Peptides against a protein of PDB entry 2MBZ. Designs and how they scored, part 109

Target 1, 143 residues: chain A of PDB entry 2MBZ
Amino acid sequence: GINLTPEEKFEVFGDFDPDQYEEEVRERWGNTDAYRQSKEKTASYTKEDWQRIQDEADELTRRFVALMDAGEPADSEGAMDAAEDHRQGIARNHYDCGYEMHTCLGEMYVSDERFTRNIDAAKPGLAAYMRDAILANAVRHTP

## One batch from the design tools (peptide; made by RFdiffusion4, then SolubleMPNN)

Design b2_p27_6_s1 (from b2_p27_6, 17 letters changed)
Fold by OpenDDE base, seed 3:
Structure b2_p27_6_s1 (fold): chain B 143 residues (1-143), chain A 27 residues (1-27)
Amino acid sequence: as target 1 above (143 residues)
Amino acid sequence: AAARRAALLARARATAPDLSVLDRFPL
């Protein structure tokens, strides 16, 4: 799992326990390349690395919320750029994330109630907005 | 654009995403 002490995990993630999904993730994805890549990358991550990842996620959340509040369409340049940064963050931190993989993740955000609830805690409809922005970004980058 | 969107969406629904790490995070 995450190579942090319980105290470090609390400092980075607070009330959210990432280890709560460890068994489910292993059961569902343990034989995939993405799982292996993620395990290899994260094995060396320090508290500072995990904090950076969390800060990036929080920043993207605020950015998407600001776009929604401004009335920017999910297929605007601003929304698609935010989606691209999200995709690149996954690729940099966890595993190779192409546009098809990213669209799969976007669909999961609206089809898995656990993700929808977690994401929409920042703003109702955020998961759907992100899904639409992810798909629009994928479309503009594919033939 | 509409055709490309539909194709990507169809493929995405047919493929389970790997959530090795992302399942542990909201984003």
Scores: peptide ipSAE 0.066, ipTM 0.749, DockQ to the pose 0.559
Fold by OpenDDE base, seed 2:
Structure b2_p27_6_s1 (fold): chain B 143 residues (1-143), chain A 27 residues (1-27)
Amino acid sequence: as target 1 above (143 residues)
Amino acid sequence: AAARRAALLARARATAPDLSVLDRFPL
């Protein structure tokens, strides 16, 4: 799991405990390359690393919310660029994330109510907007 | 473009999404 004290975890993640999903993730994905890559990368992460990751997520959230508030379509250049940055962030911090994997993640955001609830806490419909932007970004980067 | 979009979406729905990391984060 995340090697932080309860106090440090609270400082970084607040009321959201990421380790609550550890068992399910292990059971479902423990034999995948993505899982192994994630465990290997995050094993050395400090509190500062996790804080950076949360800051990146918060920035992305603000960016998508701003796009939605501006009425930018999910297949706009701005929305697709935000989706691309999201994909690249996953690739840097966790595991290799190609466009197909990213599309799968986007679909999960709208099909898994836990993700939908977590994401839409920032703005209703954000998960669907992200899914659409992710799909559009994948399309523009595939022949 | 529509065909590419449909193909990607079909593959995404047919493949179980990876929960290895992002399941622990809101984004």
Scores: peptide ipSAE 0.070, ipTM 0.759, DockQ to the pose 0.547
Fold by OpenDDE base, seed 5:
Structure b2_p27_6_s1 (fold): chain B 143 residues (1-143), chain A 27 residues (1-27)
Amino acid sequence: as target 1 above (143 residues)
Amino acid sequence: AAARRAALLARARATAPDLSVLDRFPL
């Protein structure tokens, strides 16, 4: 799990505790390469590393919300660039994330109610907008 | 573009493990 005290976890994640899913993750995905990569990468993460990850997530959320508020299509250059940054962030911080994997994650954001609820807390429909932007970004990078 | 979009979507729906628990973060 995340090697932080409860106080440090609260400082970084607030009321959202990512370790609440530790058992489910291990049970469902413990034999996958993505799981092994994530465990290896995060094993040495400090509080500052986790804070950076959360800051990146917050920045992406603000970017997508701003695009939606401006009426930019999910297949606009701005939305696809935000999706690309999201993909690269997952790859740096957690596990290899190609365009197909990213597309799978986007579909999960709209099919798993837990993710939809968590994402749409920032703006209703954000999960669907992200899914569409992720797919558009994957398409433009697929010959 | 439409054909590529349809192909990626079809593959994602067919092969996507419910990676929801691996992406344990909101984003």
Scores: peptide ipSAE 0.071, ipTM 0.755, DockQ to the pose 0.431; fails the geometry check
Fold by OpenDDE base, seed 4:
Structure b2_p27_6_s1 (fold): chain B 143 residues (1-143), chain A 27 residues (1-27)
Amino acid sequence: as target 1 above (143 residues)
Amino acid sequence: AAARRAALLARARATAPDLSVLDRFPL
């Protein structure tokens, strides 16, 4: 699990408990390379590291919300660039994330209602917008 | 482009996403 004190976890994640999914993640993905990479990378993460990850996620959320509010298409350059930054963030912080993997994550955002609820808390329909941007970004980078 | 989009989408739906620790995060 995340090696933070309960106080630190609350400071970083608030009411969201990332450890609530630990068993499910292990059961579903425990035999994958991505899981091993993520466990290895995050094992040394400090509170400051996790805070940075959350800050990056919040920034991306605000960026996508702004694009959606502005009526920018999900396949616009701005939306696709935000999706690319998201993909790269996953690669830096968690595990190797190619465009196919990223597309799978995008599909999960709309097919797993837990993720949909979490994402759409920022703006209704945001998960679908992100999925579409992720897919568009994958397409433009897959000749 | 349409064919590439369809192929990526089809593969994404056909295979379960490998979420690892992202399964615990909204982003």
Scores: peptide ipSAE 0.078, ipTM 0.753, DockQ to the pose 0.528

Design b2_p27_6_s2 (from b2_p27_6, 18 letters changed)
Fold by OpenDDE base, seed 3:
Structure b2_p27_6_s2 (fold): chain B 143 residues (1-143), chain A 27 residues (1-27)
Amino acid sequence: as target 1 above (143 residues)
Amino acid sequence: AAARRAALLAAAAATAPDLGVLDTFPL
């Protein structure tokens, strides 16, 4: 879990309360290895760590949006590289994330409307673009 | 909000472990 004081949480997440989803996350994934790995790993995270994670996520969002705005296809080298960085970020910060897992996450982004709506807040169609880039990246690494 | 989106994505990435059955993590 997020081991921050309420003040630190506010500084990092602002008006967003990540604890809103804690119960649902535990109910759905509490018995998975990824959940346990994430909890163990993030238990030592500082405010600065969480801020870094947010900054990295924001940067990736901007990269994908820029690619879309430029008309780059989701299977372009640039889009696939962004997807790879996304995968590696998950692996580095949370839990082991292979290409299969990443593909599953991408599918979730377009199949769960909550994810879709949240992601597409940055740009309509971003979730689908990310899913396609994630899939393309997985394919190119699994010839 | 960018911070909210990032937090949701991070949380999802952090806790959506065994998607063998395509378990969706709430964002």
Scores: peptide ipSAE 0.091, ipTM 0.729, DockQ to the pose 0.113; fails the geometry check
Fold by OpenDDE base, seed 4:
Structure b2_p27_6_s2 (fold): chain B 143 residues (1-143), chain A 27 residues (1-27)
Amino acid sequence: as target 1 above (143 residues)
Amino acid sequence: AAARRAALLAAAAATAPDLGVLDTFPL
């Protein structure tokens, strides 16, 4: 799990504890390379590291929302670039994330109502927009 | 709220390759 004190967890995540999903994640993906990579990388993360990850996620959310508000299609250069930054952020912070893996994550965002609800709290339809941008970005990078 | 969304995305990104979707939509 996340090696932070309860106080540090609260400072970073508020009343949300990501470790509540630890068992489900282990059951579904515990034998995958992605799971192992994530466990190894995050084991050394400080409070400041987790806060940076949260800040990056918030910035990306705002960026996608701004694109939607501007009426930019999900396959616009701006939306695809945001999707690329999202993919790279996953790769830096958690596990190797190729374009195929990224599209699978995008599909999960719209297929798992828990993800959809949490993402769409920023703006209705954001999860679908992200999924579409992720797919478009993957397509443009697939020869 | 923002922290919850970010944490959920991070947790999903960190741990959840949807292997079923991979099989269905190979790139």
Scores: peptide ipSAE 0.098, ipTM 0.735, DockQ to the pose 0.091; fails the geometry check
Fold by OpenDDE base, seed 2:
Parts: sequence; structure tokens; C-alpha cells
Structure b2_p27_6_s2 (fold): chain B 143 residues (1-143), chain A 27 residues (1-27)
Amino acid sequence: as target 1 above (143 residues)
Amino acid sequence: AAARRAALLAAAAATAPDLGVLDTFPL
């Protein structure tokens, strides 16, 4: 689980406790390399590390929303660049994330209603836009 | 809401893409 005190968890995540998903995560992906890598990396994360991860996610959300508001297609350079930054953020913070893995994550964002609802809280259709941008970015980087 | 999204993504990142999704959508 996340190695923070209850007070630190509240400061970073509010009333939401990510550890509530730990059992589901372990059941679905506990035998994968991604899970192992994430557990190893995050075991040493401080409150400041988790806060940085949230700040990066918030910034990326704002970028995607701005692109949508500007009418940029999900396969535009701007949207694909944001998707690339998202992929790289996952790679830095959690686990090796290639383009195929990233595409699968994008599909999960629209296939699991819990992800869709949480992502679309920022803007309706954001999860689908991200999925499409992720796919486009993967295509442009795959010969 | 943003914190909840980030936390969910972190939890998901701690996971892997759904194995069924990997099989269905290879690149």
C-alpha cells in the first residue's frame, strides 16, 4: 500500500483512499511485471512524490481539456504529444509503459465505468478523447 | 475529483492494463 500516514494521505488524496483498490489490483494484475515494478518504485515514495504525481496528472488533465475546448482532434500533434507525456509519466512513476501497454490503458479508461466516471469529472468525453489520443500517439510511433 | 482521478490512475498504474484488454487490443 501507499506508505503515508492517514494525515498525509488526506493531504494528498483527500477523503479518497487509493488503497481501497489494492485487493482488486492484486487479483487482476498481481502476477504481472507492471505490478511488481510499481510496487518496487512506490514503496519508497514520500508524500512529496505522491503530490508530484498528482500535480502531473492534474496538469495533463488541463492540457487535454484545453485541447478539447480548442477543437483539436485527438489525433492532432498537440493531443498526441499530451498522450506521449502521459505515457512517459507512467514510465517514470510506475512501470515500463510501451505504446501497446499505453493503448490498453486507454481502452480501459473507456471500458471500465469507474475510470470513465472519474476521468470525465473534469470534462465529459475526456476519457474517450484520451483513449483516442493515446491510440493515435501509439500509431505514429509504430512503423 | 482531480485527486480522485489521479488516485485511481495511480492505483491502476500499480496494476497493469486489464489482461483481457491486452489480448483484445494488441498493437
Scores: peptide ipSAE 0.093, ipTM 0.734, DockQ to the pose 0.099
Fold by OpenDDE base, seed 1:
Structure b2_p27_6_s2 (fold): chain B 143 residues (1-143), chain A 27 residues (1-27)
Amino acid sequence: as target 1 above (143 residues)
Amino acid sequence: AAARRAALLAAAAATAPDLGVLDTFPL
């Protein structure tokens, strides 16, 4: 899992431990390329790396919320750019994430209540907004 | 919050590019 001491995990994630999902993740995706890439890439991550990932995620969340609050459509340049940054963040930190994969992730965000609830904790409807922005961004970048 | 986002990222990181493996994930 995440190669951090308990103290480091607490400093980065608080009382939450992402490794609590490791077994279920393995059961569902253990034989996939994405899983292998993620395991290999994150195996060398330091506390600072994980903190950076958290900071990036927090910034992205704030960015989407601000767009929603401003009434920007999910297919606006700002929303699509935020979606693109999300996709690129996944690619840099975890596994290859093309536009098709990204759209599938977006659909999962709204079809699985666990994802929806977690995302919408920042703002109601955020998951749907992200999904729509992800789709718009994918369309924008599709030849 | 960082903790919730961490859960989301962990889940997303496990999602396979095979597209057929997208399924429910605990958060």
Scores: peptide ipSAE 0.096, ipTM 0.734, DockQ to the pose 0.103; fails the geometry check

Design b2_p27_6_s3 (from b2_p27_6, 17 letters changed)
Fold by OpenDDE base, seed 2:
Structure b2_p27_6_s3 (fold): chain B 143 residues (1-143), chain A 27 residues (1-27)
Amino acid sequence: as target 1 above (143 residues)
Amino acid sequence: AAARRARLLEFARRTAPDLGVLLLNPL
């Protein structure tokens, strides 16, 4: 799990406890390369590291919301660039994330109601918008 | 492009994500 004290976890994640999903993650993905990579990378993460990750996520959320509010299509350059930054952030912080894997994540955002609920808390339809942007970004980077 | 999009979307719908971390927080 995340190596933070309860107080540090609260400071970074607030009411959300990512470790509540540790067992499910282990059961579903424990034998994958991504799981191993993530465990290795995050094992040394400090509170500051996790805070940075959260800040990056928050900024990206605001960016997508702004695009939606501006009426930019999910396959616009702006939306696709945001999707690319999201992909790169996952790769930097957690595990190697190719375009195919990214599209799988995007689909999960709309097919798993837990993700949809959490993402759409920022703005209704955000999960679907992200999925579409992720897909568009993958297409433009795939021959 | 439309064909590529369709194929990639179909792949994504049928393939479980290879997730290292399942953080259900936004993004």
Scores: peptide ipSAE 0.274, ipTM 0.843, DockQ to the pose 0.512
Fold by OpenDDE base, seed 4:
Structure b2_p27_6_s3 (fold): chain B 143 residues (1-143), chain A 27 residues (1-27)
Amino acid sequence: as target 1 above (143 residues)
Amino acid sequence: AAARRARLLEFARRTAPDLGVLLLNPL
């Protein structure tokens, strides 16, 4: 789990407690390489590391929202670049994230209501937009 | 491109339940 004090967790995540899903995550993905990699990487993370990760996520969210507000299609260069940055962020912070893995995550964003609700809190339809951008980005990088 | 998109989408639909962000953080 996240080795932060309750106070530190609140400062970084607010009302969202990632550790509340620890058991479910372990049950669903505990035997995957992604799980192993994530546990290994995050074990050494400080409060500042987690804050940076959240800041990156917030920035990406704002970026996607801005694209949607501008009417940019999900397969635009801007949207696909945002998706690519998202993929790279996951790879850097958590686990190796190829394009196929990324498309799986995108699909989860629209198929798991918990993700959809959390993402669409920023803007209705954002999860679907992200999924489409992720898919488009994967296509352009796949022979 | 359409064929690649279809393959990726179908793969995602099949495997998404077993692959996800481990923190259940949407991003």
Scores: peptide ipSAE 0.283, ipTM 0.845, DockQ to the pose 0.460
Fold by OpenDDE base, seed 3:
Structure b2_p27_6_s3 (fold): chain B 143 residues (1-143), chain A 27 residues (1-27)
Amino acid sequence: as target 1 above (143 residues)
Amino acid sequence: AAARRARLLEFARRTAPDLGVLLLNPL
């Protein structure tokens, strides 16, 4: 798993314990390319790397929340650009993430209650907004 | 386009739930 001390893990992830899902993820997706890519990439990650990833996630969350607060539609240019940055971030940090894969992730955000709860902690409806923005971004990039 | 959206959404619904971030990180 994540090669950090318990104290370092708390500093980076807070009360969210990523290790609690390790077994489930391995059982469900351990044979996928995405899993293998992610395990290989993250094997060398330092505390600073994980902190950077969390900072990027926090910034993106704030960006989506700001769009929602401004009343921008999920298919607005701003929302779609945020979705694109999200997709690219996943690609850099974890695994290859095409537009179809991204839409699957977006759908998971609203279909898996655990994701929905975690995401909507920032703002109610954020998971659905992200899903819609991800879908819109995929549409504009798909012939 | 509406048709493209429908196709992508259908695919997503069919394959969800997906891997996401391995540690169930929201982003």
Scores: peptide ipSAE 0.205, ipTM 0.800, DockQ to the pose 0.454
Fold by OpenDDE base, seed 5:
Order: structure tokens, then C-alpha cells, then sequence
Structure b2_p27_6_s3 (fold): chain B 143 residues (1-143), chain A 27 residues (1-27)
């Protein structure tokens, strides 16, 4: 799927091995539009593209952590804006991501322990904070 | 807003897909 050498993958993803999830993702979501869009879009991605994606994720993580440290509620304008940027990043890099889909992803972050563990590595409770911000952002954009 | 939030949350709980960038990448 990812056209990188093992060395390049390590440079970009570090200890996270995306290949370990390829079969599971294909089995669960291989017939979805999101899967097809992602495969088509990422097929041409270079190492630099993947690095940019990781950098964006890191920046967003830092932004949410800063909001939490400042005591900003997850339904604050700052947190909702961060959630919106997250949604747009997914749409830009991977697949169409509406507010409903984004809310589904947020729920996954707190219901799938693998995601929760990975996200909360940056700060305990971050996954829940992100979920709440994603939900709040979806609400404000859904009349 | 509360009603919209409840509907979105209910939908999410029912359908929460393992679609994190389709690589089990959280972000």
C-alpha cells in the first residue's frame, strides 16, 4: 500500500507500523468508498507526502494538548476549530470526511483501545477530549 | 443543539468505523 522502503517507513512512522493493519483494514472496510478513495489518493504519495501528513498530525496533537493544559473546554471555539482542521486534513489527505463521518471517527478514538492508547500517549484523556471537540464541531456545523 | 448532539452521538455509537486514515492511525 505505502510505496516506501522499510527504512523510509521507519523514518516517517517510527515505531508505528501501518502495514500491520493493512489486512484488517481491507477485510473490514475494503468495499467502502473511503477505502477506495484512500488507496487511489495515497498511491502517488512520496515519502515527503507521508512526512507532511505525520507532521500535521503531530501539530494537531500539540494543539489539542495545549488547549487541555489551558483548561479550555472541548466545546470551546479553539477546540472546535482544531477539530475542524482535523476533519479537513482527513478530507485532503485520505477520503471525503463529512461531519457525520468525523463523529464516527471520534467515537472510535474512545471505543477502540488501540486508538485510545495511541492518542493518550501524548496526554491522558486526549482521545476523549478530541471526541468531544469533534462532536461539538459537528453540531455547530449541522443546522 | 442538544438534540443534534444526541442524534450524532447515537449514530456514531452505532457505526463507529475503524477508518482512522485507514491505517489504524489515530490522526
Amino acid sequence: as target 1 above (143 residues)
Amino acid sequence: AAARRARLLEFARRTAPDLGVLLLNPL
Scores: peptide ipSAE 0.206, ipTM 0.804, DockQ to the pose 0.486

Design b2_p27_6_s4 (from b2_p27_6, 14 letters changed)
Fold by OpenDDE base, seed 1:
Structure b2_p27_6_s4 (fold): chain B 143 residues (1-143), chain A 27 residues (1-27)
Amino acid sequence: as target 1 above (143 residues)
Amino acid sequence: AEERRQRLLQFARETPPDLGVLLTNPL
């Protein structure tokens, strides 16, 4: 699990406890390279590291919301760049994330109601917008 | 581009994602 005290976890994540999914993640993906990479990287993370990750996520959320509010299509340069930054953030913080993997994550955002609910809390349709931007970014980087 | 898009979508539908991002909210 996350190597933080309950108080620190609350300060960083609020009411959302990521450790609630530890068993599910282990059962579904425990034998994957991504899981092993994530466990290795995050084992040394401090409260400051987790806060940085949360801040990056918040910034990305605001960025996508702003694009949606401006009427920018999900395949715009701005949206695709935001998707690319998202992919790179996953890569440096958790596990190697190629464009196909990123596309899979995007599909999960719209197919798993837990993700959809959490993401769309910022703006209705955000999960779908992110999925579309992720796909567009993958397309422009794929032969 | 459309062919590439369809290939990626098909791949995504057939491949369960590798979850490390479940550890963060919401992304």
Scores: peptide ipSAE 0.329, ipTM 0.853, DockQ to the pose 0.564
Fold by OpenDDE base, seed 3:
Structure b2_p27_6_s4 (fold): chain B 143 residues (1-143), chain A 27 residues (1-27)
Amino acid sequence: as target 1 above (143 residues)
Amino acid sequence: AEERRQRLLQFARETPPDLGVLLTNPL
């Protein structure tokens, strides 16, 4: 799992324990390339690395919320750019994430209630907005 | 553009995501 003490994990993730899903992830995706890449990359992550990842996620959340509050369409350049940054962040931190894979993740955000609930905690409808932005970004980068 | 969108949506509906560790952190 995440190589942090319980105290360090709390400092980074709060009351949320990310390792609570480790067994499910292993059972469902343990034989995939993405899982192997993620395990390899994260094995050396420090508390500071995980904090950076969390900070990036928080910033992305703020960007999307701001776009929604401003009434920007999910297929606006601003929303698509945020989606692109999200995709690139996944690629840097975890595993290769092409546009098709990113679209799958976006769809999961609205189809898995656990993700929807977690994401929409920041703003109702955020998961759907992200999904739509991810799709739009994928479309503009797909021939 | 719409055709591309529909292709991507269809792919997403048919393909379970390869989440790695992302299930532990939605973003």
Scores: peptide ipSAE 0.238, ipTM 0.830, DockQ to the pose 0.530
Fold by OpenDDE base, seed 5:
Structure b2_p27_6_s4 (fold): chain B 143 residues (1-143), chain A 27 residues (1-27)
Amino acid sequence: as target 1 above (143 residues)
Amino acid sequence: AEERRQRLLQFARETPPDLGVLLTNPL
């Protein structure tokens, strides 16, 4: 769980209630290292920390949307760099995120309709674009 | 490169994501 008051949670996450997914996350990934790392790391997070994470996500979303609007391929340098920043952000804020794990996340973005809907709210096809960029970035960093 | 891509893609499709991130924040 996120150690914030209901008011703070609303200020940071708005209509998204992170608590509603806590049980599912625990059920699906509770025995993973990533989950344990995230729980340990985020246990000390303040409202300002969570807000920073949201701001970083928003900035990344804007970058990907701009790339799509410009017609840049998902395997362009710009798109792959955005994917790399995404990976590094996960690593800083939540858990160790290698390229293989990142590709798993990308696949989830297109295979889990909940993620797809949430991501594509910013721009239709964004989830698929991100998945492709994540994969391309992983490929260029994999010998 | 294409071979690497296919291997990574296959891995991603066959391996459940390891998550610590909230489902509300997809990024």
Scores: peptide ipSAE 0.273, ipTM 0.836, DockQ to the pose 0.521
Fold by OpenDDE base, seed 4:
Structure b2_p27_6_s4 (fold): chain B 143 residues (1-143), chain A 27 residues (1-27)
Amino acid sequence: as target 1 above (143 residues)
Amino acid sequence: AEERRQRLLQFARETPPDLGVLLTNPL
């Protein structure tokens, strides 16, 4: 799991405890390359690393919300660029994330109610907007 | 573009996501 003290975990994640999903993640994805890569990368992460990851996620959330509030379509250049940054962030921090993998994540955001609820806490429909932007970004980069 | 979109959607719906993200946050 995350090798932070309880206090550090609270400072970074607040009321959200990612370790509560450790068993489920291991059961569902423990034999995948993504899981292996994530475990390898995150094993050395400090509190500052995790905080950076959270800050990046928060910034991305605000960026997508701003696009929605401005009425920008999910297939706009702005939305697709945000989706690309999201994909690259996953690649840097966790595991290799191609465009097909990214679309799988986008679909999970709207099909797993836990993800939908957590994402839409920032703005109703955000999960669907992100899914559409992720898909559009994948399309423009797929031959 | 629409054909590519449909292929990606089909792939995404039929392929379980390879996820480590649940270990950190929803995004």
Scores: peptide ipSAE 0.259, ipTM 0.840, DockQ to the pose 0.581

Design b2_p27_7_s1 (from b2_p27_7, 10 letters changed)
Fold by OpenDDE base, seed 3:
Structure b2_p27_7_s1 (fold): chain B 143 residues (1-143), chain A 27 residues (1-27)
Amino acid sequence: as target 1 above (143 residues)
Amino acid sequence: TRTSAAALAYASRFTSPEALAAARARL
């Protein structure tokens, strides 16, 4: 779990408080392999590790926004590559993330209003674009 | 102060153990 001080959490996450979701996450996914893997991996994470993860997320967001602004379809090479990088990032930082799992995450981005609002804060429709790119990337890798 | 590993999934806005639960339910 996140073992940062309140001050460190604020420095890394700002106004977003991950602790507000701890109980819900435990209740919904506490018995899953993903939860156990994430708990094990992140137990040793430093402030710098968490900051890197946030930086990676911000970079990915910028990439998708740029693709949207350029009019690239979600099933373009660029969009699918960004989706693949997203999947690999999850795998490195949190838990094993295959293409099916990634597809489930993408669907959550558009079905859970909290995720949609959070993601679309960067650009309206970003969550849907990411979902579509995730699906396209999954399809090309699982023919 | 401890934060559950699962909370990170929500904090990262992209990672969620919920997706795993959904996947397991489908499998």
Scores: peptide ipSAE 0.123, ipTM 0.718, DockQ to the pose 0.161; fails the geometry check
Fold by OpenDDE base, seed 2:
Structure b2_p27_7_s1 (fold): chain B 143 residues (1-143), chain A 27 residues (1-27)
Amino acid sequence: as target 1 above (143 residues)
Amino acid sequence: TRTSAAALAYASRFTSPEALAAARARL
């Protein structure tokens, strides 16, 4: 799991305990390269690393919410750029994330109610907006 | 199509259902 003390985990993740999903993640994706890469990369992460990742996630969330509030379509340049930044962030922090993988993640955000609830806590419909932006970004980058 | 939420499950609200929520409501 995450190499943090319970106190550090609380400071970084609050009431959300990512380790509670470790078994499910292993069962579903334990044999994938993404899982391996994630385990390898995160093994050396410090509290500061995890905090940075959370900060990046929060920033991206705010960015998408702002786009939604402004009425920008999910296939707008602004929304697609935010999706691209999201994809790149996953690639840097966790595992290689191509456009196909990113699209799959976006679909999970709307098909798995647990993800939907988690994401939409910031703004109702955010998960769907992100999914649509992710898809649009993938399409525009597909030759 | 197969997807992997392994990395995000541990770090991002966009990779694991509840785990991702705590890490961020990120995409």
Scores: peptide ipSAE 0.096, ipTM 0.725, DockQ to the pose 0.087; fails the geometry check
Fold by OpenDDE base, seed 4:
Structure b2_p27_7_s1 (fold): chain B 143 residues (1-143), chain A 27 residues (1-27)
Amino acid sequence: as target 1 above (143 residues)
Amino acid sequence: TRTSAAALAYASRFTSPEALAAARARL
């Protein structure tokens, strides 16, 4: 799980405890390279590291919401660039994230209702928008 | 295709177990 004290976890994640889902995550993806890489990489993370990751996620969310509010298509350069930054952030912080992997994540955002609800809390349709941007970004980078 | 737990372990609401947890919390 996350190597933080309960207090640190609260500071970073609020009332949400990511370790609550450790069993499900292990059951569903425990045999994947991504899981192993993430466990290895995050084992050394401090509270500050986790906070940085959360801040990056928040910034990305705001960026996508701004794009949607501006009426920018999900396959616009702006949206695709945001998707690329998202992909690179995953690669930097968690595990190798190629375009195929990223596309799979995007599909999960719309196929797992829990993710959809979580993401769309910022703006209805955000999960679908991100999925489409992720796909468009993948396509432009894999001609 | 479902993608890995590592993605769910990411603190990101988009890829982390936290996101999954947050999603579950709304169930």
Scores: peptide ipSAE 0.122, ipTM 0.724, DockQ to the pose 0.080; fails the geometry check
Fold by OpenDDE base, seed 5:
Structure b2_p27_7_s1 (fold): chain B 143 residues (1-143), chain A 27 residues (1-27)
Amino acid sequence: as target 1 above (143 residues)
Amino acid sequence: TRTSAAALAYASRFTSPEALAAARARL
């Protein structure tokens, strides 16, 4: 699990406590390769590592919001590149994330209200925009 | 393929375990 003190967790994650979901994740995904890989990778993460991950997520969020505000379609090069960076970030930090897996994650963003609410906190419709960009990016990389 | 637990990155709004768990049930 995340081996940070409660204070460190608050500093990094704020009101979003990842520990709130540890039991659910374990129950639903504990027997998957993705779960095992994530546990193995994150076991050595420091506060600085977790902060970097949050900073990357924040930057990506701002990037997608800027694309939406500019009226760029979700299948634009800019949006697809942002989706690719998102995929690579998951692969680097958590678990192997191929294009099929990424597509499944995108669908979850719009089908699970909890994800939708959390993502759309930055901008209404962001989850759907990300899903569409993820799909477009997957298509261009799997001819 | 089933979505993995890794998709539920707790610390990320994009990978939180709760969202991943819910998504995998539907995908």
Scores: peptide ipSAE 0.131, ipTM 0.729, DockQ to the pose 0.119; fails the geometry check

